# Peptides against a protein of PDB entry 2AKA, part 16

Target 1, 299 residues: chain A of PDB entry 2AKA
Amino acid sequence: MEDLIPLVNRLQDAFSAIGQNADLDLPQIAVVGGQSAGKSSVLENFVGRDFLPRGSGIVTRRPLVLQLVNSTTEYAEFLHCKGKKFTDFEEVRLEIEAETDRVTGTNKGISPVPINLRVYSPHVLNLTLVDLPGMTKVPVGDQPPDIEFQIRDMLMQFVTKENCLILAVSPANSDLANSDALKIAKEVDPQGQRTIGVITKLDLMDEGTDARDVLENKLLPLRRGYIGVVNRSQKDIDGKKDITAALAAERKFFLSHPSYRHLADRMGTPYLQKVLNQQLTNHIRDTLPGLRNKLQSQL

## One batch from the design tools (peptide; made by RFdiffusion4, then SolubleMPNN)

Design b1_p10_1_s4 (from b1_p10_1, 4 letters changed)
Fold by OpenDDE base, seed 2:
Structure b1_p10_1_s4 (fold): chain B 299 residues (1-299), chain A 10 residues (1-10)
Amino acid sequence: as target 1 above (299 residues)
Amino acid sequence: RKDEILSILD
């Protein structure tokens, strides 16, 4: 079957239109990770544009259903404002922020109601991800003291679903044993069947330390394995360093690193995008035979 | 709308 991801996109849009958002067990990939783990950077690298909210603390405060669609044109569309084509990705960022604030208010609260964003681009593979708020332990600003648990509860609404794959994003420059992403994934997927590990910040590891064992799937085995990536530094992001150049630097990093050279062809953002496209497609194919009956019972 | 949604899978 062709175009399975677009098929699920149509289902997602249809369910959103009728007010059934997060309660359906659609085949999807939920992105989880601690604050500053590099989730937004990974997504932006897929698109090749800066378009996600940035800042300190909790940046993503609503689930973002990001639907990437390969196209000859480049533009974005929101489900909540159909017919408006965004070609300036700064405006996309602003719309995400505005739509988030519209629902959550100015107190930096969270809402489980998704924002549906579709990005058409010649630079992407078909891929749908649900970007979730970053896990945190410390409230910032006017956030409620229980914000940590609110975030966790929101994440659980997605990751507990049987058909939800989990993209667990962990920074390499932190103790992976304490990874928020891997912890929550282990809680809901103890056998590591639904989890894909992403290791960011490999370039920021201490000298003499590497994540080879993790990337080789030897330390904390996941059926779907691990993929390492190197994102732009915060300075580079602030300076709006070209993502294409950053991707080239990422490739160079893996090729030149003694610990990762042998893995270089199975690392990096472009490879991650390809793997996610394939895994999601296959997952949809495996889920579809029972999906109709399941949806009939849920609608 | 239920039938319409399910028709996506046809």
Scores: peptide ipSAE 0.349, ipTM 0.913, DockQ to the pose 0.889
Fold by OpenDDE base, seed 3:
Structure b1_p10_1_s4 (fold): chain B 299 residues (1-299), chain A 10 residues (1-10)
Amino acid sequence: as target 1 above (299 residues)
Amino acid sequence: RKDEILSILD
């Protein structure tokens, strides 16, 4: 079978249509990380558009099944509004916010019900990610005091599944030993078999420090390794800095940094996208045998 | 619906 990722996309859509959320063990990648770890920026960099909600505290409040599909055209579609093609990615952002608020209300609560978003673009590789709410310790607004645990429970519904790969997003400018992403990954994947590490904010590390040992997979080894990325700053995002320019700056950063120059060809957002495409494709191929029987028993 | 979903894997 040649189109493995699209096959899983069809399964995801079908299960969403019948209200099956995280109960089925589909081969997929769940994105986990603390608030402000840079998850949204990574996803937007794949698309090359600003389309995800932004703000303080919890931004993603429902799982977002983001299905990237390589195409000659550029547009987005939501499963909940079939037939509507979005060509303005600002409208995509607004739709995510509206659909989130429709289910959760205005209290910044969360819901485990996914939003399914498909993006067609000439700038993407076929790739599906499940973006999950950022882990937090502090409730904001009128959130319940147990919001931290609500988020954790939601994440666990995905990451505990055997066929779920984990994209663990951690900022380099924080102690990785305290990374929420790596902690939860270690809990459910103690041998580091299903976890791909992403290290963000490498450009924001203190002078005289680097994450070389982490990126070389020497500090906290993962079978699938680590990939470093440099995202736009919040100032750049607010200023609508072009993502293409940011990607060029990212490349320059790795090439010019004494600690990362030797790793430069295995770092950065474009490389991450390629690796994830390959990893997901291979993972689907490996899990397809017997999947029909497994799904039959679960439905 | 179950059969329809499973047919995706055929």
Scores: peptide ipSAE 0.344, ipTM 0.910, DockQ to the pose 0.813
Fold by OpenDDE base, seed 4:
Structure b1_p10_1_s4 (fold): chain B 299 residues (1-299), chain A 10 residues (1-10)
Amino acid sequence: as target 1 above (299 residues)
Amino acid sequence: RKDEILSILD
């Protein structure tokens, strides 16, 4: 069993097909973060394509099981429409939006039922992530007043599971002590055993400040550490700036920054992808010996 | 289906 991530992908697909979703304790990485924390940008940077819903407020309203598979070809496929290969990633975005609306309606509500999206690409490492709705406090549109708690409850269905790793995405230009992602991670993982920290918006920090202590794992220690990334600005996203160019700029940022240059080889999106691939692979390996028995009790 | 799913782990 050398291809452990594809193995778990098969399990995820199989369970989704039989209606088993949020109640499974599969080895997986759940992505958590406040709204506008840069979560979507991180995921898009992995793929090198714009394909996630964007906008103000809650954009992700269903869990998105994002299965990245290294391949010689580039296309996406949804579990709910097998056989349809998407090569235009704008169409992928539209399908996510349509499928979300189909289940949640037009009131911008949320649903715990995942969307399963597989992306084949020569530019990705094998990696599966579960993207979760961004934490928010303010209802928008026709959302119920308790939408904050609905989102929180949904997140808790994933992050409380023993085999769930947590990718906590926090913006550096906000007080990290008040990070929604790190707060929820600390609540369910108080010893920091399951949490991987991602620090975004390092380029937007106030002049004279830096997140060096956080990135060096000295401020809020996590066993699995922190990785800083620099995403495209909103202007760059709106202007359709090439992600490849953005990744080059990210590398330059870390190399040229006095506070981060010594960490540059352990920062940035490409390094994050590598680390997540390794972390997930190792985690699956550690979990597999007991997984059969656990799954038998859950089915 | 349960057995089929579990066979993935074999």
Scores: peptide ipSAE 0.316, ipTM 0.903, DockQ to the pose 0.885
Fold by OpenDDE base, seed 5:
Structure b1_p10_1_s4 (fold): chain B 299 residues (1-299), chain A 10 residues (1-10)
Amino acid sequence: as target 1 above (299 residues)
Amino acid sequence: RKDEILSILD
């Protein structure tokens, strides 16, 4: 049997090639989170490279279909420029920005048309994620006044689909009960069947507080549970701290923290990547029997 | 193209 994740990748590419938008109910994982929730850092940690646009405001303005493929070589390819292999991930970042601006213009607007990016690497597990724009409340620059709702409407096109899993990214140093990611997940998945919780910024919580109850799935239960991660700080990013070193520091953080030590083997970026690979694979397997008929009716 | 896409699942 063919690998299931690459099979879905071919479907995603084929639909993008014919201009299909988010209306198709493919088995996929949509990544949702507020701006500055640490979403980009999580994705970059999977790849082990800096390649996503950064900024204080809205960064992702188009859906990014990020297809990670385990390979003996390391390079990236865009669907919109087939045949070009990117080995410099700075060039990958620039291409994302250029392709985004080509469609949205310079007004920091959004578009529902996805960018398809495939990354081959010996350091990744097969994993496909749809990175969505970060939820925001305040327009910046020359964004339209209703940008918040435009983003929400875009997200809803993905997360309302039955075959869409939701990777809800929430920062621990904010009120988790009021997390934008968890709110939207609860709205479309009230029983918590399709949602995987990621808790970032655990290292930035106030002294004397912890997210143990959340990580133990006792506060806002999700069937698929929560995984805590520790990303590089902005200082570390600016200082060009190596992601490999950051992953080691993350492991040390969980092992040494009194509230998280007992969970350490079920925390961290490597564990998250493994869990997502397994859950996506299983989810595709479960949905494949009915997928042909569903796709035929949706095309 | 629809048939080509569906053939991916064959």
Scores: peptide ipSAE 0.318, ipTM 0.902, DockQ to the pose 0.898

Design b1_p10_2_s1 (from b1_p10_2, 5 letters changed)
Fold by OpenDDE base, seed 5:
Structure b1_p10_2_s1 (fold): chain B 299 residues (1-299), chain A 10 residues (1-10)
Amino acid sequence: as target 1 above (299 residues)
Amino acid sequence: LLAEIDSILS
């Protein structure tokens, strides 16, 4: 069952190597959300390592195809530098930044050309995600004035594909009605069939408020539902709070919160990983016959 | 790759 994800990984790598056709619709999960919505933190929590670029504004400026592979060993590999095994995840971060700058320059522009990163770890489930730039409204620095639309166009290249699932990441401490993630998801998936909702920053909500209705799938229903998570604060990140401790704190948060205790077993990063693994596996199984036929027709 | 896909689908 779990072998389906590695198969798609091989397909992704092969197509990247020969130049991906614009019409290729691989089963995948695209991660979308506004800037600072917590996308990168969710991905790092899956790996259990700090390895993604950090900073204010747009940090992800190229699509990052993140392939998580359960293994007895722990290391990372980039498709653009075959044979090099990274065991220091700080070096992984630096390589992402360097490879991004190589293509985009230093103007903080964006490029639609993906970076392919594979992480082997005993701490992950097989899972492939495409991390996309955070949606923004205001150009900063040397960014082009139309950066908002460039990002939108890039995201649309992924999320409009029928075989693309959408991981919509929204912060709970912002008005959900203004969620960039849910807006774009609703635009391309109006019936909520391909969208998985992730609600971050539940620990930062105003006193007396909660996201129970959202998490119970009662406010903006998605077929695949919502999962709440609690990421490390910026203070925790700066203080080098380890992700293991953060995951324990997340569990404690849900168990101890009056509004979320009854949902605790269906919340949190570990549950999200499991759900995404299962959803992706099933999605691949459903779409693979069609993909096979498409590939055969191109021979 | 097609052979691999076929093996999984069978």
Scores: peptide ipSAE 0.097, ipTM 0.815, DockQ to the pose 0.198
Fold by OpenDDE base, seed 3:
Structure b1_p10_2_s1 (fold): chain B 299 residues (1-299), chain A 10 residues (1-10)
Amino acid sequence: as target 1 above (299 residues)
Amino acid sequence: LLAEIDSILS
């Protein structure tokens, strides 16, 4: 049922156009994590292009509804500028930044109004994710002192919805018990039914330590489990290291690591993309009858 | 959109 994701995409676009924001309980995956947890890098690795804003602090300042569509061609489209096809992904980055600044101003504030971006590519599976601002405790620039709570409130508008799956992104080189992503997920999903764990920065762990117990779902069990990934370093990103090469290095990392070798076939960005496609498709199938009834009652 | 949903659910 590959057509289910495109159907929900059309629903998302239609409701976005009328300004419902996060009030509609559409089947979707919200991406949550602390600042610099690696959320944007994971999404870029799916596409195989650099196209998301980068920098220190809060780079994602509006929800980004990223709709990946498998196609024979490669280009991007924004809902706010229909008819314009972007083939240069640097221009996609610039458009996200410009559209963000248009709404939030220059104070590095946030807005709950989503940006809808559709990417057609032969290198992606059909998949829709909502990239959310990274959780932070320290205001930067002209941000208000309560920016932490503003971000939290924005995230809660998505993750509290019953039909929202949560992609919780946590870095391995930090204490998982203090993971912002898992903390918020546990708050709204105490039984771990809607949460998929992603563990980044596995290559940056101290020598002699590993996240094996986490990845084996033994430390903080989630029904949907954990998937480890290795993203490009900031140095690699700044140097514009090829994502294809990075994905090969990721595979090599898992295969060669004594603690992860046995899990290698269930780790890495390509496997994550496949799992998310399947999870979202199944989730849409389960929730679509209820959504249909809700829509009928509103017309 | 409802018609499309119905076609998939049928």
Scores: peptide ipSAE 0.119, ipTM 0.822, DockQ to the pose 0.197
Fold by OpenDDE base, seed 1:
Structure b1_p10_2_s1 (fold): chain B 299 residues (1-299), chain A 10 residues (1-10)
Amino acid sequence: as target 1 above (299 residues)
Amino acid sequence: LLAEIDSILS
C-alpha cells in the first residue's frame, strides 16, 4: 500500500514527459480554491518550508504537481531539470517563478502545462497534490479580460475526471455558501463523493461566530468531510515565523477554542496530511485496476 | 510501468 503513491508519481512523470498531461484520468487530488483562500499556505505547511510563490492576485499560474516523498534527506527536484537537487527552498520558489514566466510570459497569464516538483523530506508523508490556480473574477494588471474563465476551464480539465479527488479550500471568514471551491466542486461532484473540504482562516472569523457546524459536516455535508486548519498570517510570514511554531499554534488554537476543542484531534495540518495520504492511497488502490486496463488498451 | 502495476495488483 505504501508504494501506491510512488507508483502514480512515476506514471505522472512518464505522462508529463510525453505531453499527455490531463488526458489521463490518474488517481489524484486537485487543490481548488479562490485567490487568497490559503492553498499555498496549506501546501507549505505540509513541507514545512516556504517555497511557493506569494503575493496578491494570481500566484499559481500553472498546475503544480507536488509530489511529497518521505525520505531521510531533504531536497527538491523538478522534472524539467532532472539531476539538479535543490536544498535551498528559496531557490525552489525562484525556479517555480522562472519556469512559470518562461511559459506564460510576464503578463501574469496562465498555462495548463504542469510543473512537476518532487520534494523529499523526513517531515512529510507520501502525498501528491495538483495545485491549481486560484479562482478569480477581476483581471488585474496585464491579465486577459477572460482570465476568470481561463482559470475555470483549466480547473475543469482536472476536476471533471472521475478519478480526481477535489481538495476544496475555503476561508472561514467568508460565507461558505459563496465559496468558489465548493461551487466548482458541487458542479462536478454534486453528491459530494470526491470532495474533501478544507476550512482555512478559522482564526480570522468575526468575533462571536464559528465554523463548528461546517466542520461537523452539518451545514454542507461532504461524504469525506471537512478539516479545519490555521495558517500563518501575512505578518507571521513577513516576520519569518517558522512553520513548526505555526503548527504548534494551530494545535493550541483548536484545543483552546470552545467551539472546536472537541474536534481538535480531527483538525489541523498534520491531521489533514495524514487523511490525505490515506485517502489518496485508498483511492489509488480502488482505481488502479481500471487504470491498468485503460493503459493496456492503449498499447 | 504495466509490469509494475501488475506486480502491485497481484
Scores: peptide ipSAE 0.116, ipTM 0.822, DockQ to the pose 0.197
Fold by OpenDDE base, seed 4:
Structure b1_p10_2_s1 (fold): chain B 299 residues (1-299), chain A 10 residues (1-10)
Amino acid sequence: as target 1 above (299 residues)
Amino acid sequence: LLAEIDSILS
């Protein structure tokens, strides 16, 4: 039962190449959350590089299948331009933007056609995530008035699948009862079996408040639990604060916070990455026999 | 792909 994640990566690439929504539910993790919930920052923290589009409003406009592969080398490769190795992650960002615009045009519309990006790095664990557009209610630019529903429909194409795990990213500095991520997760996973909660912006909570009850899985229980993270602030990002330094600050935050100190070893980006690797691996193990049978029936 | 899956499942 080795190399399960790489195997699924090959399956993902193959199905993407065929262009058919194969009647196959691949084991995967879909990342969902409201705009500015911190999804992109979490993914960038895994890689240790700034490589995702940034801005206000809807930034991710196509699903991004992000395949992280532990390697002795560091480079990125897109499925749509296989063979081209990107070592400058700014160029990776530009390619994502260009490829997005190629399909969606200049109207800031969305497309359900995934971008497949593989990142080789010594700093990552094997992990595949599908980054999805942030949920929004307000159209920007030339987006259609029903963009909210278009995004939701796109998300539903992923999160309704039984073999899809849901990484629900919610900011702690907002009312979690109104979390877009947790709402959509609850809709398609009412028993909380497929949902992993990520709580961002813990450092931005009002003085005297904390998310301890959420992180301890006592407020809205998820079978797979919650993990808190601290991302770089927008100021830090603009100031090009090093992600490694930010991860150290994150560790310090949890260790020094009275409400989170006891949870510190089960919090933070490195722990999240480890947990996701393990959960995805186990999930693939559980679902692979069924997937095998479905594939066999389609030959 | 099936062969790969079978190899891992075996």
Scores: peptide ipSAE 0.105, ipTM 0.815, DockQ to the pose 0.196

Design b1_p10_2_s2 (from b1_p10_2, 5 letters changed)
Fold by OpenDDE base, seed 2:
Structure b1_p10_2_s2 (fold): chain B 299 residues (1-299), chain A 10 residues (1-10)
Amino acid sequence: as target 1 above (299 residues)
Amino acid sequence: LLSKIDEILS
């Protein structure tokens, strides 16, 4: 059986080309989280490259449909510039920034128009994620005063769809009860059926505290559970620390931590990739027949 | 679109 994720990617591309993305409930995973929650780092860790815009405030200002495709080669392609293969991921970052600015202007505003990026790599599992703007309360630069609500409305366009899984990214060094990611997930998925929790910054928790109860799915239970990850520090990113080395350090963190050692095999970025691949595949299998029937009824 | 979906489901 062919991998369902690449097949759905072709459907996504086709729907994007005809502008009907809003009316079709394709199986997908939307990534939600507050600003600085670690979303971009998680996605870059999947690819093993630095390629996302970085900085203070809102880095993602358009939905980024990130299609990861396992391949023997490593390169990226944008739907808006077909035929151009990017092998330098710095150029990928620059293209995201340029394409974002082309639509939003220089005011650091947001747009609901997606950027479609496909990354071929031997280091990825087949996986499609929709990276959404980070939730914020404070406008920066020339952003409108209602930017918080604009972001929220944009997120709702994705997460309210029944076939949308939600990757809720929350930092461990903040009160989880106040997690923007889990809050929005709870609003649209009150029973926790569509939400996968990611807990970042576990290495930045205060001494004597841990997120064991959360990771064991005992505090705020999600049917699909929680996965903890450890991202590179900003210093590591600035120093261009190798992601492979960072993944090794992440593994060591979980194995050496007294509160997480017993969970180590169900934690970390590689495990998260595997789980997301499996969850998305199963979700496609479960939802695609219904989508077919819906489309057929509209003929 | 339906034909593509059918191809996937087959």
Scores: peptide ipSAE 0.054, ipTM 0.768, DockQ to the pose 0.380
Fold by OpenDDE base, seed 1:
Structure b1_p10_2_s2 (fold): chain B 299 residues (1-299), chain A 10 residues (1-10)
Amino acid sequence: as target 1 above (299 residues)
Amino acid sequence: LLSKIDEILS
């Protein structure tokens, strides 16, 4: 049997072309988290390139269907501009920003219309993620006063679907009891069956504190558990620190930390990517027969 | 859509 993820990508593209988007209960992983939780950094670390919009406040303002495809070549393609191969990932970032602005305007608003981006790379595993806008509470600039609820409503269109896995990204340097990601996940997945926890900013925790209990799945248990990651600091990003070097530093962090060394082989971005690839593959295998039957019954 | 799913499952 061929890899299921690329095959589902074709199905996903077809649904996107006809405007089905969130109405289709396709097996997928939705990425949720508060603003500045580290979602974009996690996704960029998978690719090993800087290509997502950055900044304070809302950066992702449309759903981004990110299709990672293992390939001998490295380039990106957008569904909205077929035939154009992007090899400069700065241009990829600019295209995301331009396409976002084309639909949302200049008011930093949001749109539920997805951007479909496929990245071919020898450095990735096959993996499709839907990056969603970061949850926020306070409107900035010309954002509508109800932006918080607009974002939540958009997220709910994805995460309420039974075939949607939830990648809940939470920063370790904040109280996890107040995690926007885990809160929304708990609302739609009260038994923690569809949620994968990602804990970022472990390197930014106050001295004398750690997230060991969380990472060991003892504090807020999820069936699919938690994976800790360490992203580049803002200083590292500004200094153009290479992602490969950052991944090495991440490995070193877990290995050298007294609270995490025993978990090191089950932590970090590479492990997260592997787990997500496996979970998505299995999830597709488990859900597609049911989806087929559902569609058949609607004919 | 069904044909595509069948293709995936084959």
Scores: peptide ipSAE 0.058, ipTM 0.771, DockQ to the pose 0.388
Fold by OpenDDE base, seed 3:
Structure b1_p10_2_s2 (fold): chain B 299 residues (1-299), chain A 10 residues (1-10)
Amino acid sequence: as target 1 above (299 residues)
Amino acid sequence: LLSKIDEILS
């Protein structure tokens, strides 16, 4: 049988084409987190390429349906420009920016209309994520004063869906109790059944502190647990540090850290990708029959 | 859409 994730991708594309947008009941993983929490870096680390917009403030301003497909070739395709294969990931970044600006204008506003991006690569597992705008409290530029609530409302359209898993991205160098990601996840998933925790910036914690209790699922328990990752610093990104080298450094970090060494095999970006692939596959298997019945009842 | 879902579930 064909992999379930690519098959659901076709359904997702079909729903997107008819304007379903955020009202999708399809099994999916929504990525949530505050600005600068490290969401974009995690996604780029999966692909092994720099292809997402970067900058200060709100960078992701439309939902990005990122469909990763394991393939012998490496290229990207957008649903909005069918037939064009992108092999230069810089061009992918530019297309995301252009398509975002086409809809939102130059005011740095947001839109709930998704961008659908499919990436074929030999370096990825089959995985679909919906990257959502980072939660913020401070409007920038010509953004409306209620931009915080606009973002929240957009996120809620995704994360309130029963078939939506939540990838909650939180930085370790901030108080986890104040995590925007975990806060919104707790609001819509109070029992922690649909939430996967990702802890970034573990390498930036103050000396003498660690996130061991969090990663061991003892502080704020989630049924699906927590996975720690180490992303490239902004300096490394600006300096075009190789992602492969960064992943090696991440592995070294966990292995060499006294507080995390015992968890090292269940940490890091490669493990996260594997877990997400498995979680999504199982989630599709569990939810698709119900979706089928729902659609049948609407005929 | 239903046919696609049925294909997946088969």
Scores: peptide ipSAE 0.054, ipTM 0.770, DockQ to the pose 0.330
Fold by OpenDDE base, seed 4:
Structure b1_p10_2_s2 (fold): chain B 299 residues (1-299), chain A 10 residues (1-10)
Amino acid sequence: as target 1 above (299 residues)
Amino acid sequence: LLSKIDEILS
């Protein structure tokens, strides 16, 4: 049932208000990846809007609980300013930046306190994701020298939870064996039971190379498999290329590529949205009874 | 919270 996700959103909002108990793991998907892995682009492609902070270094500095809700209307709402409907997604981006700075200050620090953003749209499937800061090794601005470990510690607060699925975003144009996303996923999910692999930047791979073996789940097997996507290039983003047009180009990429054509129907952003919706729905169905029992035992 | 979970499971 697709409607499980919106129902769980209300539960998640309640948990956010009172603080999540360590013994109560809400079913959710945490998005992990190195800086510039393409996480933000994937999320924006789901919404079909540019609304996430951009730049070099750590752009996501607080967890962003992104609740996508299929609706006839299109608007966004933050939990910290409930009742205010945002229809301009540039204003959404600005609000994320302002709310981040309000808590972290101007030092480009991080905070584990989530921002809760709900997006109603006819262009989305019901889906909730927790976007996490990108893993990095290099401090910027006034960040402390141990910012890498602070980020990792923050990520661990989410990905170590039994009911947390992990969306591991890795760029194909880098050595996947050294993927920050896959490394952290392997650390907390060694059997690959909770991890969904997303491979970005397939269009940027060196000539004569491909990620077919990864996408076919043969190199680093995950129970939940891998999905390849093609995001807009930085040039396209700067040029304000429409996301809808980019999604069409993505489809064309997979269909026309000799190494990926046979996988094309199981690749791309629209398919990823569908899979994540189904995975989260099934995960909620599987985990919620156990969560209920745990909660009952605490009363 | 329990009531909300029950609502979801119903």
Scores: peptide ipSAE 0.050, ipTM 0.762, DockQ to the pose 0.402

